# Peptides against a protein of PDB entry 2AKA: the designs that were tried, part 76

Target 1, 299 residues: chain A of PDB entry 2AKA
Amino acid sequence: MEDLIPLVNRLQDAFSAIGQNADLDLPQIAVVGGQSAGKSSVLENFVGRDFLPRGSGIVTRRPLVLQLVNSTTEYAEFLHCKGKKFTDFEEVRLEIEAETDRVTGTNKGISPVPINLRVYSPHVLNLTLVDLPGMTKVPVGDQPPDIEFQIRDMLMQFVTKENCLILAVSPANSDLANSDALKIAKEVDPQGQRTIGVITKLDLMDEGTDARDVLENKLLPLRRGYIGVVNRSQKDIDGKKDITAALAAERKFFLSHPSYRHLADRMGTPYLQKVLNQQLTNHIRDTLPGLRNKLQSQL

## One batch from the design tools (peptide; made by RFdiffusion4, then SolubleMPNN)

Design b2_p15_8_s3 (from b2_p15_8, 8 letters changed)
Fold by OpenDDE base, seed 3:
Structure b2_p15_8_s3 (fold): chain B 299 residues (1-299), chain A 15 residues (1-15)
Amino acid sequence: as target 1 above (299 residues)
Amino acid sequence: SQLQKDVDDIISLIE
């Protein structure tokens, strides 16, 4: 049997091409989180490149199906631009922005039509994520006044699917009880069967406070648990700090922190990527028989 | 159709 993640990638591409995004419950991981929760940084850390749009307000305005493929070479391809290989990841960022604007216009609106991006790299594990717009409560610029609900409705199209795993990204320096990511996950996955918690900004917590109880799965228990990560600071991002160096600093953070050192081997971006690869693979294996039957019955 | 063919190919890989 072929690698299961690439197999699902082919299915995603095929259904995306025909506009049947919601008709088939494909095994996938949807990434959810509030604005500034650190979603983009997590994804960029997986790739080891800066390639996602940045800015104020809603950054991701269309679903981004990010397909990471381990390869001997490093390049990116878009489904909407077949045959073009991107080796400059700044060009990848620009293409995402251009393709987003082509559909949504310049008013910072959103569209449910996904962008399919495949990244080949020797530095990644096979992993597919659907990056979704960050949840927000306040419209910016020319956004419609109901943008919050538009985003929520878009997210619900993905996270309500039974075969969708949810990567809930929450910042540690905010009240986790009020995490938009965890709230929406709890709404659609009350038993915590499909949700993986990611806790960002652990390095930005006030002195004397920590997220140990959350990371130990004691505060808001999830079957699949929580993984803490430390992303680059905004200053580091602006200064184009090397992601490899940032990952080393992340490792050092967990090892040296009194509250997290005992968890260090189960924390950090590399561990998160590994866990997601394994969980997605297993999830695909479990869902493929049902998917096959459904496909055969519909065609 | 081409779509049917593609789906059949994918299904064959799942088996």
Scores: peptide ipSAE 0.046, ipTM 0.713, DockQ to the pose 0.107
Fold by OpenDDE base, seed 1:
Structure b2_p15_8_s3 (fold): chain B 299 residues (1-299), chain A 15 residues (1-15)
Amino acid sequence: as target 1 above (299 residues)
Amino acid sequence: SQLQKDVDDIISLIE
């Protein structure tokens, strides 16, 4: 069943080539969250490499269709430069930045045109995610004053699609009621049928507080539930802490925390990968028959 | 089209 995801990747590539992009209702997972919510860190933890742009403000400025493919080899490929295999993930980061700048210019604007990145690795499960720009309230640089709304409009192009699952990334050290990710998810998925909650920064919560009720799906229930993760701190990132070591620390965090130990087997980045792989696979299985019918009626 | 073939291949895998 895991072969369904790579097979759908071919469809994504084909549709991208003909310029449909966001207009296509392919089964997919869109990643949404506020700036600094930890989206990029979650994705990098899946790959086990530092390969996404970093910085202040809006880092992701184009949708990134990240296609993870389990393989015996490790390399990355971009749809916009077919035939070039990237084995240095720093070069992957640079290519994302360059390709983003090529389209958006130097004003730090956004574009709805996706970047398609495929990563082959023995350390990943088959999984495709669409990383979207972080929601923000504050324009930076030469960004237009309405950048917040431009980002929202772009996100809506993805998350309003019925076949789009929503990975809503929210930091635990902020009021969940004010989560940009959960707000937008609730707007388009009021019954919580398509939304998967990811709670980051659990290690940064104030002493005496925890997100147990959230993680147990008791506060803001989602059909697909919540998964807590612990990403590397900025200090860890700056110090070049190994992602593998960080994943071990994450496991230790959940196991040793009085409020989370009973949930530990259903928390953490590895579990999140498994859940997303399974949910995406099942979602593809459920949605593609309908998609076939639609396509056959048009083609 | 290749797209249709890919879709058909996917559907056949599900069935």
Scores: peptide ipSAE 0.064, ipTM 0.727, DockQ to the pose 0.137
Fold by OpenDDE base, seed 4:
Structure b2_p15_8_s3 (fold): chain B 299 residues (1-299), chain A 15 residues (1-15)
Amino acid sequence: as target 1 above (299 residues)
Amino acid sequence: SQLQKDVDDIISLIE
């Protein structure tokens, strides 16, 4: 049997090509989180490459449909430039930035028009995520003063869809009760049925504190639970620390931490990737029967 | 269309 995720990818690409991206409630996972919550690092850890825009303020300014495809080869392709294979992931980053600027201009504005990026890699599971702009409260540079609301409106276009799962990324070193990701998730998914919690920056928590209760799903229960991850520090990123080495360090972190050792097998980026693959696959199976008529009507 | 074929393929898998 053919994998469901690649099949849905074909649908997603087809609808994107005809400009109906936001109109069809395809089963998908939207990634949400505040600025600097660690979303980009999580996604890059899946790929094992640095390829997402970095910088001050919001770096993701268009939805990025990131289609990960397990393959024997490693390269990336954009839907907007079919046939061009990117093997240098710095070039991927540059293309994202260029394509973003092409649409939004140079004022650091945002656009709801997705960028579709497919990454083939032997290091990934089949997984599609929609990376959304980080929630922010303060305009930077030449951003419009209402940028916060523009971002929120954009996010709502995705996360309000019934068939959209929400990957809510929250940093542990901040008050989780005030997590932007969890707040927006709670707003659109009050029963916590569609939300998967990711807790980043567990290594940056104050001494003597931990997120055990959150990770055990006891503080803010989500049906789909929480997964903790440890990303590379900014120092590590600047120092070009290898992601593979970072993943090993992440594993060591959970195994050696008194509060997380018992959860270690259900934590970390590799486990998150597996869970998301399974969750998305199952979600596709559950939702597609109901999309039959909708899909036909959109043709 | 290719889209219709893809839809049909997916539908066939879930039935």
Scores: peptide ipSAE 0.070, ipTM 0.740, DockQ to the pose 0.141; fails the geometry check
Fold by OpenDDE base, seed 5:
Structure b2_p15_8_s3 (fold): chain B 299 residues (1-299), chain A 15 residues (1-15)
Amino acid sequence: as target 1 above (299 residues)
Amino acid sequence: SQLQKDVDDIISLIE
């Protein structure tokens, strides 16, 4: 039997080519969170490469459909430049930036038109995520004053879809009750059926505080629960700290932390990858009957 | 089109 995630990837590519985009309710995981919540870092940790744009403010300005495919080879390819295989992930980053600027210009505007990036790697599980622009309240550059609402409207195009799972990324060093990610998730998924919580920046919490209650799903319960991760700091990123080393440090963090050691086996980036792979696979399986009917009616 | 054929083939895999 063909793997379900790659199968849906083919559908995504096919429908993207014909301009279907977000109109089709394909099973997928949308990544939501405020600016600097750690969304991009989580995605890079999955790949084990630095490949996403960096900077202040709104870095992701177009939806990035990131298709991770387990393979014996390591390379990336974009739907907008078929046939070109990227083995240097710095070039991948540059291509994302170039393609973003091509559509949005240099004013730091946003566009709802997705970038489709597929990464083949022996270090990934099959997983497709849609990285969405970070929610913000402050326009930068030549962004319109209503950029916050434009971003929200864009996000809503994805997260309102019934077959869309929501990866809600929230930093632990902020008030989680007022998390932008959890707030939007609650708005469109009030029963918490489609939302997976990711808690970042656990290592940046004040001494004597912890997010154990959140991670144990006791504060703001989600059916699919919460997974804590520790990303590289901006200093680490600037210093080109190796992602592998960072993942080891993450493991050590959870194992050694008195509030999290009992959860350590259900925390961290590798576990998150596994969970997301399983959740997406199962979600695809559950939605396939309805998807088939819808696809047949729209073609 | 070839695209339509590919889509049809994919759909057939999930039927």
Scores: peptide ipSAE 0.042, ipTM 0.716, DockQ to the pose 0.153

Design b2_p15_8_s4 (from b2_p15_8, 9 letters changed)
Fold by OpenDDE base, seed 2:
Structure b2_p15_8_s4 (fold): chain B 299 residues (1-299), chain A 15 residues (1-15)
Amino acid sequence: as target 1 above (299 residues)
Amino acid sequence: SDLQADVDDIIATIK
């Protein structure tokens, strides 16, 4: 049997080429979270490269369809630049920024038109994620005053789809009851059937506090549960701390923490990547019969 | 077209 994730990638590319992406409920994982919740860091940790735009304010301003493909070689390709292989991931970052600016202009606006990026790497599992703009209430630069609602409307185009899984990224050092990610997920998935919780910044929690109850799925239960991760700090990112070293530190964190050591084998970004690969694969399998019927009716 | 062929192949693969 052919790998299901690459198969759906072909569908995504094909429909993107004909401008029909918005009309299809393809099985996918949308990544949602507040600004600075750690979404980009999680994605970069999967690849093991710094390749996403960084900065203050809204960093992701277009949906980024990130297709990770396990391969013996390491390079990236954009659908809008077909045939060009990127081996320098700094150039990948620059291309994302340039392509974003080409469509949105220089006013730091947003666009619902996706950027399609495929990364081949020996260090990744097959996985497709749609990185969405971070939710915020504060306009930056020349952004319109209603940017919050524009972002929400964009997110809703993805997360309202029945075949869309939601990777809800929430920081542990904030009240989870007020998590933007969990709030929007609950709005469109009130029974918690499509939502996977990711808890970041576990290392930044106040002394004497922990997220054990959340990670054990006892506080705000999700059918698909929660996975805790420890990303590089902003200081580490600015200092260009190696991702491999960060992943080792993450493992050490969970193993050494009194509240998390018993969960350590089910925590961390490597485990998250495995879970997402499995969840997406299973989800594709479950949706294939319906997808076939929809494709036949729309073509 | 190559696109149509790809779509057909994918549809055929989906059981």
Scores: peptide ipSAE 0.049, ipTM 0.752, DockQ to the pose 0.112
Fold by OpenDDE base, seed 5:
Parts: sequence; structure tokens; C-alpha cells
Structure b2_p15_8_s4 (fold): chain B 299 residues (1-299), chain A 15 residues (1-15)
Amino acid sequence: as target 1 above (299 residues)
Amino acid sequence: SDLQADVDDIIATIK
């Protein structure tokens, strides 16, 4: 039997081709969080490349089905332009922006129509994530006044599905009780069975404060727990700081921090990637029998 | 259809 994640990737591609991706309860991980929570940075850290749109306000404006595939080669492919291999990840970023604008226009609106991006790399584990628009309160530019609710409605199309795991990304330098990610997760997963917590910006917390209780799963317990990460600063991103160097700095941060050193082996981007790979694989294994039966009856 | 063929192939690989 082939790897389960690539198997589901084939289903995702097939269903996307007929416009039914969002309508089917495929085993997947949806990434949710407020704007500037660090979602895009986490995803880029997995790939080790800068390839996601950046800017003020809303960044992700369409669902991005990001299929990471471990391979001996490194390149990206879009479902909407099959056969074209991207080796320059700047071009990947530009294609995402162009494809987003093609559907949403230039008014910074959103669309529920996914972009399917597959990245082959020797530096990734097999992992599929659905990056969703960041939750926001205030419209920017020419965004519709109800953009907050449009985003929320779009997120709900994914996170309400029983087979959808939720990667809830929350910044540590904000009150966790006000985390948009954890709020929406709690709404659709009140027992915390499908939610994985990611805590970003641990390096930006005020001196004398820490997120130890959160990371130890003591403040807002999730069955699947929390993983802390340290992303590049916006300045570092703008300055094109090397992601590999940032990952090393992240490791050093956890090892040297008095509140986190005992958790260091269960923190950081590489560990997060491993955990997500394992959890997604196991989740697929658990859900595939039911999915098979459903597919046989409906397709 | 191509979709059905893909689905059948996937189903066949699911154990």
C-alpha cells in the first residue's frame, strides 16, 4: 500500500478538478488563526522557502491546499497549471498572487475556491495542509465591510467537517483567551478532539512572562496538545533571512529558555512537522474505510 | 470518467 497522504492528495486533486473539494469530508488539516498570527511563516518554515504572499492586512485570500511531498527533487506544481514545474519559489509566490487576483480581483476580496499547490522537496515530510485566510475584524482597502464574516463562513466550510483536523495558530504575545484560532476551534470542536495548538511568537513575549502552562497543555487543554514555534520576525522575512538559520535559532531559543528547555525536544518547527505528518497519517488510516464506502456509493 | 478511474484505483489500494 502506498503512503496514505499521497493517496488522499490524489483524491484532493480529483475532487478539485470537479469543484467538490470543499464539499467532501476528506481527512485533512485546516490551518486557522488571526491575521499576523504566523500561519504563513509556519508553512514556509516547513518548506524552507519563501513562497507565500506577504503584505499588510489579509495575506491568504483563497484556501491553499498545500501538499508537501518528500522527494529527491525540489520543485512545485499547481493543479491549475499542470505540467509546469516551478523551481524558483519566488515564481511560486507570484503565481499564488496572480491566481488569487484572477478570481478575487484586486480589491483584496476572498474566494472559497482553493488553490492546489504541491511542493516536492527532500526537506519535507509528506504533509497536506489547507491554509485558510486569517481571521480579521477590520476591512482594509476595498474589502467588503462584512469581510470578517465572509472569512468566518469560509473557514466553517472546512473546520466543521468531522474528518478535518484543525491546526490552531495563536501568538504567545497576545492573550490566549482572545485567540481567534482557539475560539473557532472550540466552537466546532468543543471537546478538543480535532485541534492541534501551535503557539507562535514565543520570542516576543514580555520579559518575565512565558507560555509554559499553555505548552504543557494546562491552560486550555487539547487532546492533541500544543507545540511552540519561533518564526522569523517580519524584519527578518523582509530582509530574506535564511529559514535554515531561523530554524537553528528556534532550536537555540527553546534549549536556552529557562521556561521551555525541558520541553525543547517537543517544540519547534521540525517537531511540529513530524507530529503533523504522524497525526495526519493516523487520521487518514482511521477515516479511509468510511470514506471508501462513501465514495463507492456516491461516485 | 477519469475521476471514476482514479477513484477505483484509489479504492483498490485502500486496505
Scores: peptide ipSAE 0.032, ipTM 0.721, DockQ to the pose 0.106
Fold by OpenDDE base, seed 3:
Structure b2_p15_8_s4 (fold): chain B 299 residues (1-299), chain A 15 residues (1-15)
Amino acid sequence: as target 1 above (299 residues)
Amino acid sequence: SDLQADVDDIIATIK
């Protein structure tokens, strides 16, 4: 069962190599959310390494196909530079930045051409995610005035696909009704069949408020439910706080919080990773017969 | 092609 994800990874790589990603509806999870919603932190927490670009404004400017593979060794590989193994994850970050700039230039524009990154690690479950640019309202630098719509159009290329699951990342310290992630998910998945909700920044909510109703799936119900997580603060990230320590603090947060204690075993980054692994595996199993038939008829 | 090989592997996996 665990081998289904690597199998689809091979297809992703093959299609990316020939530029046909837009033409195929591969089973995948697309990650969507507003800028600063915590998407990058969630992904880094899965790997246990700092490896994604950081900064103000639009940081992710190309789709990142992140393929996590459980392995006895720890290293990363890019599809665009086959044969090179990265063991320093700072070099991974630099390569993402360089490869992004190579295609988009220096204007902080976006490109729909994916970067394919595979990470082998003993600390990950098999899991593939497509990290997408954060939704924004305000252009920065020399970005075009319509950058918001360019990002939305790019996201729609992924999330409109029937076999695409949507990981909708929303911060708890903002009005959930105004969540960019949930809005776009509702637009393309009105029945909530393909959407998994992630609620970040639960530790930053005002005193006396909580997201219990959301996490219990009572406010804006999704078939696949919601999972709350607590990411490192920007200060902690800048200070290079250990992710392992942050994960322990996350566990403590849920266990000690009066509103979330009863949900603690179904919250947190490790649980999220497990759920995503299972859901993706099952989703692949369900979609592969149709995909096989389609591919067999077209090739 | 590599793509065809991958397709064949998928077929073999779910057959």
Scores: peptide ipSAE 0.039, ipTM 0.734, DockQ to the pose 0.147
Fold by OpenDDE base, seed 1:
Structure b2_p15_8_s4 (fold): chain B 299 residues (1-299), chain A 15 residues (1-15)
Amino acid sequence: as target 1 above (299 residues)
Amino acid sequence: SDLQADVDDIIATIK
């Protein structure tokens, strides 16, 4: 029996081809978070490659439908240029930037039109995520002064859908009560049924503080709970620290931290990937019968 | 038609 996630990928591709991707309530996971919350880093950690645009301000300016597919080979393919296999992930990054600029222009604007990227790798579980632009309050470059609201409106197109799970990425070194990710999630999912919390930057918390209560789901409870991760530091990124090494360091962090040791087996990027795979699979199973009926009525 | 086929294939996989 084939996994459900690759099957839904075919639906996503088909709907994208006809320009209906944003309007369909496909079972999916949308990734939301403020600027520099670590969204893109989490995705890169899944792949084990640096392939997403980087920089200050708004990095992701179009939704990125990232389809991870477990495979014996490693390469990437874009829906907008089928047949071209990318084995150099730097070229993947460049293609994302080029395709973004093609649609948004040179003013660093945003577009709701998704980029569909499929990554085949022996190091990933089947998982599809929609990376969304980071929420920001400060326009950069020639961005309009209302860019914050444009981004929010774009996010709402995804997260308001009933079949959309929300991966809310929040940094631990900021006040979680003021998390942009959790705020938007609470707005559209007030009962916390569709939201998965990811807490980044646990290694950057002030000495003597921890996020134990959050990670134990005691502070701001979500039905699907919280998973802490440790991404590469900016220094590590600048130094081109290998992601594999970073994952080992992440494991060590949780195991050695007095506040997190007891949670260590339910923390970290590998565990997050597994949980997301399982949750997405189950979510697809639960939602597809209804989706089928809806689609059949429209065909 | 391709979309319907994919949907049907998915549903068949769920059963």
Scores: peptide ipSAE 0.046, ipTM 0.735, DockQ to the pose 0.138

## One batch from the design tools (peptide; made by RFdiffusion4, then SolubleMPNN)

Design b2_p16_1_s1 (from b2_p16_1 with A2E E13D S14K)
Fold by OpenDDE base, seed 2:
Structure b2_p16_1_s1 (fold): chain B 299 residues (1-299), chain A 16 residues (1-16)
Amino acid sequence: as target 1 above (299 residues)
Amino acid sequence: SEAELQAILDEIDKLV
């Protein structure tokens, strides 16, 4: 079973190389969320490295196919520059920025053309995620006035696919009923069959409030449930606070919080990574027979 | 390539 995710990775790479918008509904997890929802921090916490573009507004401007592969060594590789091994994750960040700018230009535009990044690490489980641009309502800089709709249309290309699981990232310190991630998920998955909820910023909730009912799957039920996480603050990120230390602090947060203590073993970034690996593996297994038939029909 | 696709199909067949 450990080989199912790598198998789909090879399919993803093959289809990306042909430049065909592969009409093939590959089993995948699309990551959706509003800007500043904590999406990038969740992904970096899986790797244990700072490697994603940072800033105000739209940071992710192309889909990022992030292929995590458990390995004895730690390095990254891009599909667009095969054979180059990146061991400095700041160089990975710079390459994402450069490759984004190469296609979109310097006007902070978006492109639906994916960047394929593979990260080998002893600290990751096998997991593939498609990081999508953050939903926004306000154009920044030279962005077109319809940028909100352009982002939405891009997201819809992924999340409307039947074999696409949705990782909906929502901040706890905002009204969950107004979550951009949950809104788009509800639109394409009204029964909550394909959606996994991630609740960030639990440490930033107002005193006397908690997200217990959400995390217990009682408020807005999803078949696949919700997982709470605590990311580094922006101050901690700017101060280059160690991710390992942040993960320890996250564990302590859940264990010490009266509202979350009973859920602590089903919360946090390490548990989320495990759940996503299992969910993706099972989903691939379930979809493989159908995928095989589709692939055979194309020979 | 068709060869790569066939290799993937063969791998799927080993898993199923």
Scores: peptide ipSAE 0.250, ipTM 0.847, DockQ to the pose 0.567
Fold by OpenDDE base, seed 4:
Structure b2_p16_1_s1 (fold): chain B 299 residues (1-299), chain A 16 residues (1-16)
Amino acid sequence: as target 1 above (299 residues)
Amino acid sequence: SEAELQAILDEIDKLV
């Protein structure tokens, strides 16, 4: 079973090289959420490195196929520059920005053409995620006034596929009933069969409030449930707070919080990684016979 | 390539 995720990674790379990404319903996890929901921080916490573009407005402007591979060594590789090993994750960030700008230009436009990034690390489980542009209603820069709909249409190309799992990232310090991530997930997965809920910013909730009912799967039930996480603050990111220290602080948060202490062993970034690895592996196994038949029909 | 796709299919057949 440990080889199932790497197998699908080879398929993703092969189809990306041929430009046929649209016709294959590969088993994958699409990451969805509003702008500033904490998506990039969740992904960086998996790697334990700062490597994703940051800023105001729409940061992710192309789909990022992030392939995490457990390895004894730590480095990154892009499909568009094969053979170049990146050991400095700041250079990885710069390459994502440069490759994004190469295709979209400087107007902060979006493109459906994915960037394929593979990260080898001893600190990751095998896991592939597709990071998608954050949902927004406000155009920035030279973006067209219909940018909200362009982003939505791009997301729909991924999340409508039957073999796509949805990682719905929602901030707890906002009204969860109005979560962009949960709304789009409910639209394409009305029975909550393909959606995994992630609740961020639990540490930023108003005093005397908590997300216990959501995390216990009582408010907006998902078959695959919810996992709470605590990301670094913007101050912590700007101050280059170590992700390992942040993960320890996250654990302490859940253990010390009266509303979450009983859930602490089923919360946090390390638990989320394990769940996603298991869910993706099982999902690949279940879809593999159908995928095999589809691939055979294309020969 | 078709050869790469066939190699992947052969690998799938070993896992299924």
Scores: peptide ipSAE 0.250, ipTM 0.852, DockQ to the pose 0.555
Fold by OpenDDE base, seed 5:
Structure b2_p16_1_s1 (fold): chain B 299 residues (1-299), chain A 16 residues (1-16)
Amino acid sequence: as target 1 above (299 residues)
Amino acid sequence: SEAELQAILDEIDKLV
């Protein structure tokens, strides 16, 4: 079973090379959420490296197919520059920015053309995620006034597919009923069969409030449940706080919080990685027979 | 390529 995710990664790469990404319902996890919901921070916490573009507004402007592969070595590779191994994750960030700007121009526009990034690391589980642009209502810079709808249309290309799981990232310090992530998930997955909820910013909730009911799957039930995480603050990121230290602080947060201590073993970034690895593996297994038949019909 | 696709199908058949 450990080879199922790498197998699908090979399929993803092959289909990306032929430009058919839009027409194939590959088993995958799409990451959705509003701007500043913490999507990119969750992904960086999985890798344990700062490698995603940072800034105000829409940071992710192209779909990023992030393929995490457990390996004895640590390096990254892009599909668009095969043969180049990146060992400096700052160079990975710069390459994402450069490749994004190459396609979108300088106007901070979006493009539906994915970037395929594979990260080999001893610190990751096999996991593939598609990071999608954050939903926004306010254009920034030279973005078109309809940027909100362009983002939504892009997201819909992924999340409407039956074999797409949805990682819905919502901040706890905002009204969850108004979560952009949960709204789009409910639209395309009304029965909550394909959606995994991630609740960020639990450490930024007002004193005397908590997200216990959400995390216990009692408020807005999802079949696959919710996992709370604590990301680095923007101050911590700017201060180059180590991700390992942040993960330790996250564990401490859940263990010490009176509302979350009983859930602590089913919370946090490491648990989220395990769940996503397991969910993706099982989902691939369940979808492989149908995928096989579809692929066979293309021969 | 068809050969690559066949190779993937063969791998799927080993796993399923």
Scores: peptide ipSAE 0.235, ipTM 0.844, DockQ to the pose 0.603
Fold by OpenDDE base, seed 3:
Structure b2_p16_1_s1 (fold): chain B 299 residues (1-299), chain A 16 residues (1-16)
Amino acid sequence: as target 1 above (299 residues)
Amino acid sequence: SEAELQAILDEIDKLV
């Protein structure tokens, strides 16, 4: 069972290399959310490193296929620069930025062409995620005025696929009924079969308010439920606060919060990573026979 | 190639 994710990773790389990603409905998890919803911080918390581009507005401008692989060593590899091992995660960030700019230019435009990044680490579970551009309504800088629709069209290429699971990232300190992530998920998954809810910024909610009903799956029910997480603040990120310390603070937050204490064992980044690993593995197992038959028909 | 596709199929058959 543990080898199913690596198998799909090889398929994903092979299809990316030939530009035929559109023809195969590979079992995968697409990460969707508004700008500043906390998507990048969730992914970095899985790795325990700062390695994703940061900035104002649209940060992710190409799909990032992030393949986490449990290993005795810690390094990263890109599909577009085979044979180069990155051990400095700042260099990983710079390579993502450079490779993005190579295709999109400096105008902060977007491209549907994925970047494939594999991270080997002793601190990760096997997990593959496709980080997608954050949904926005406001173009920034030299972005085209229709950037909102370009992003939506790009997201739809992934989330409309039947074998695509959707990690819908929503901040708790905003109206969840207006969550861009949950809206797009409901549009393409009206029965809530493929969607996993992530609620960020639980620590930034107003005093006397909580997301208990959401996290208990009572407000907007998803078959796969919701998981709350507490990410580092922007101040903590800028100050390079240790992710291990942040994960300990997250655990403490859930355990000490009156509204979340009873849910604490089913909350937080480590639990999210475990759930995603299990759900992806099971999803691959369930979908792989159908994929096999499709591949065989191409012989 | 067909050979590569067959190799993928064989690998799938070992895991499923």
Scores: peptide ipSAE 0.239, ipTM 0.849, DockQ to the pose 0.469

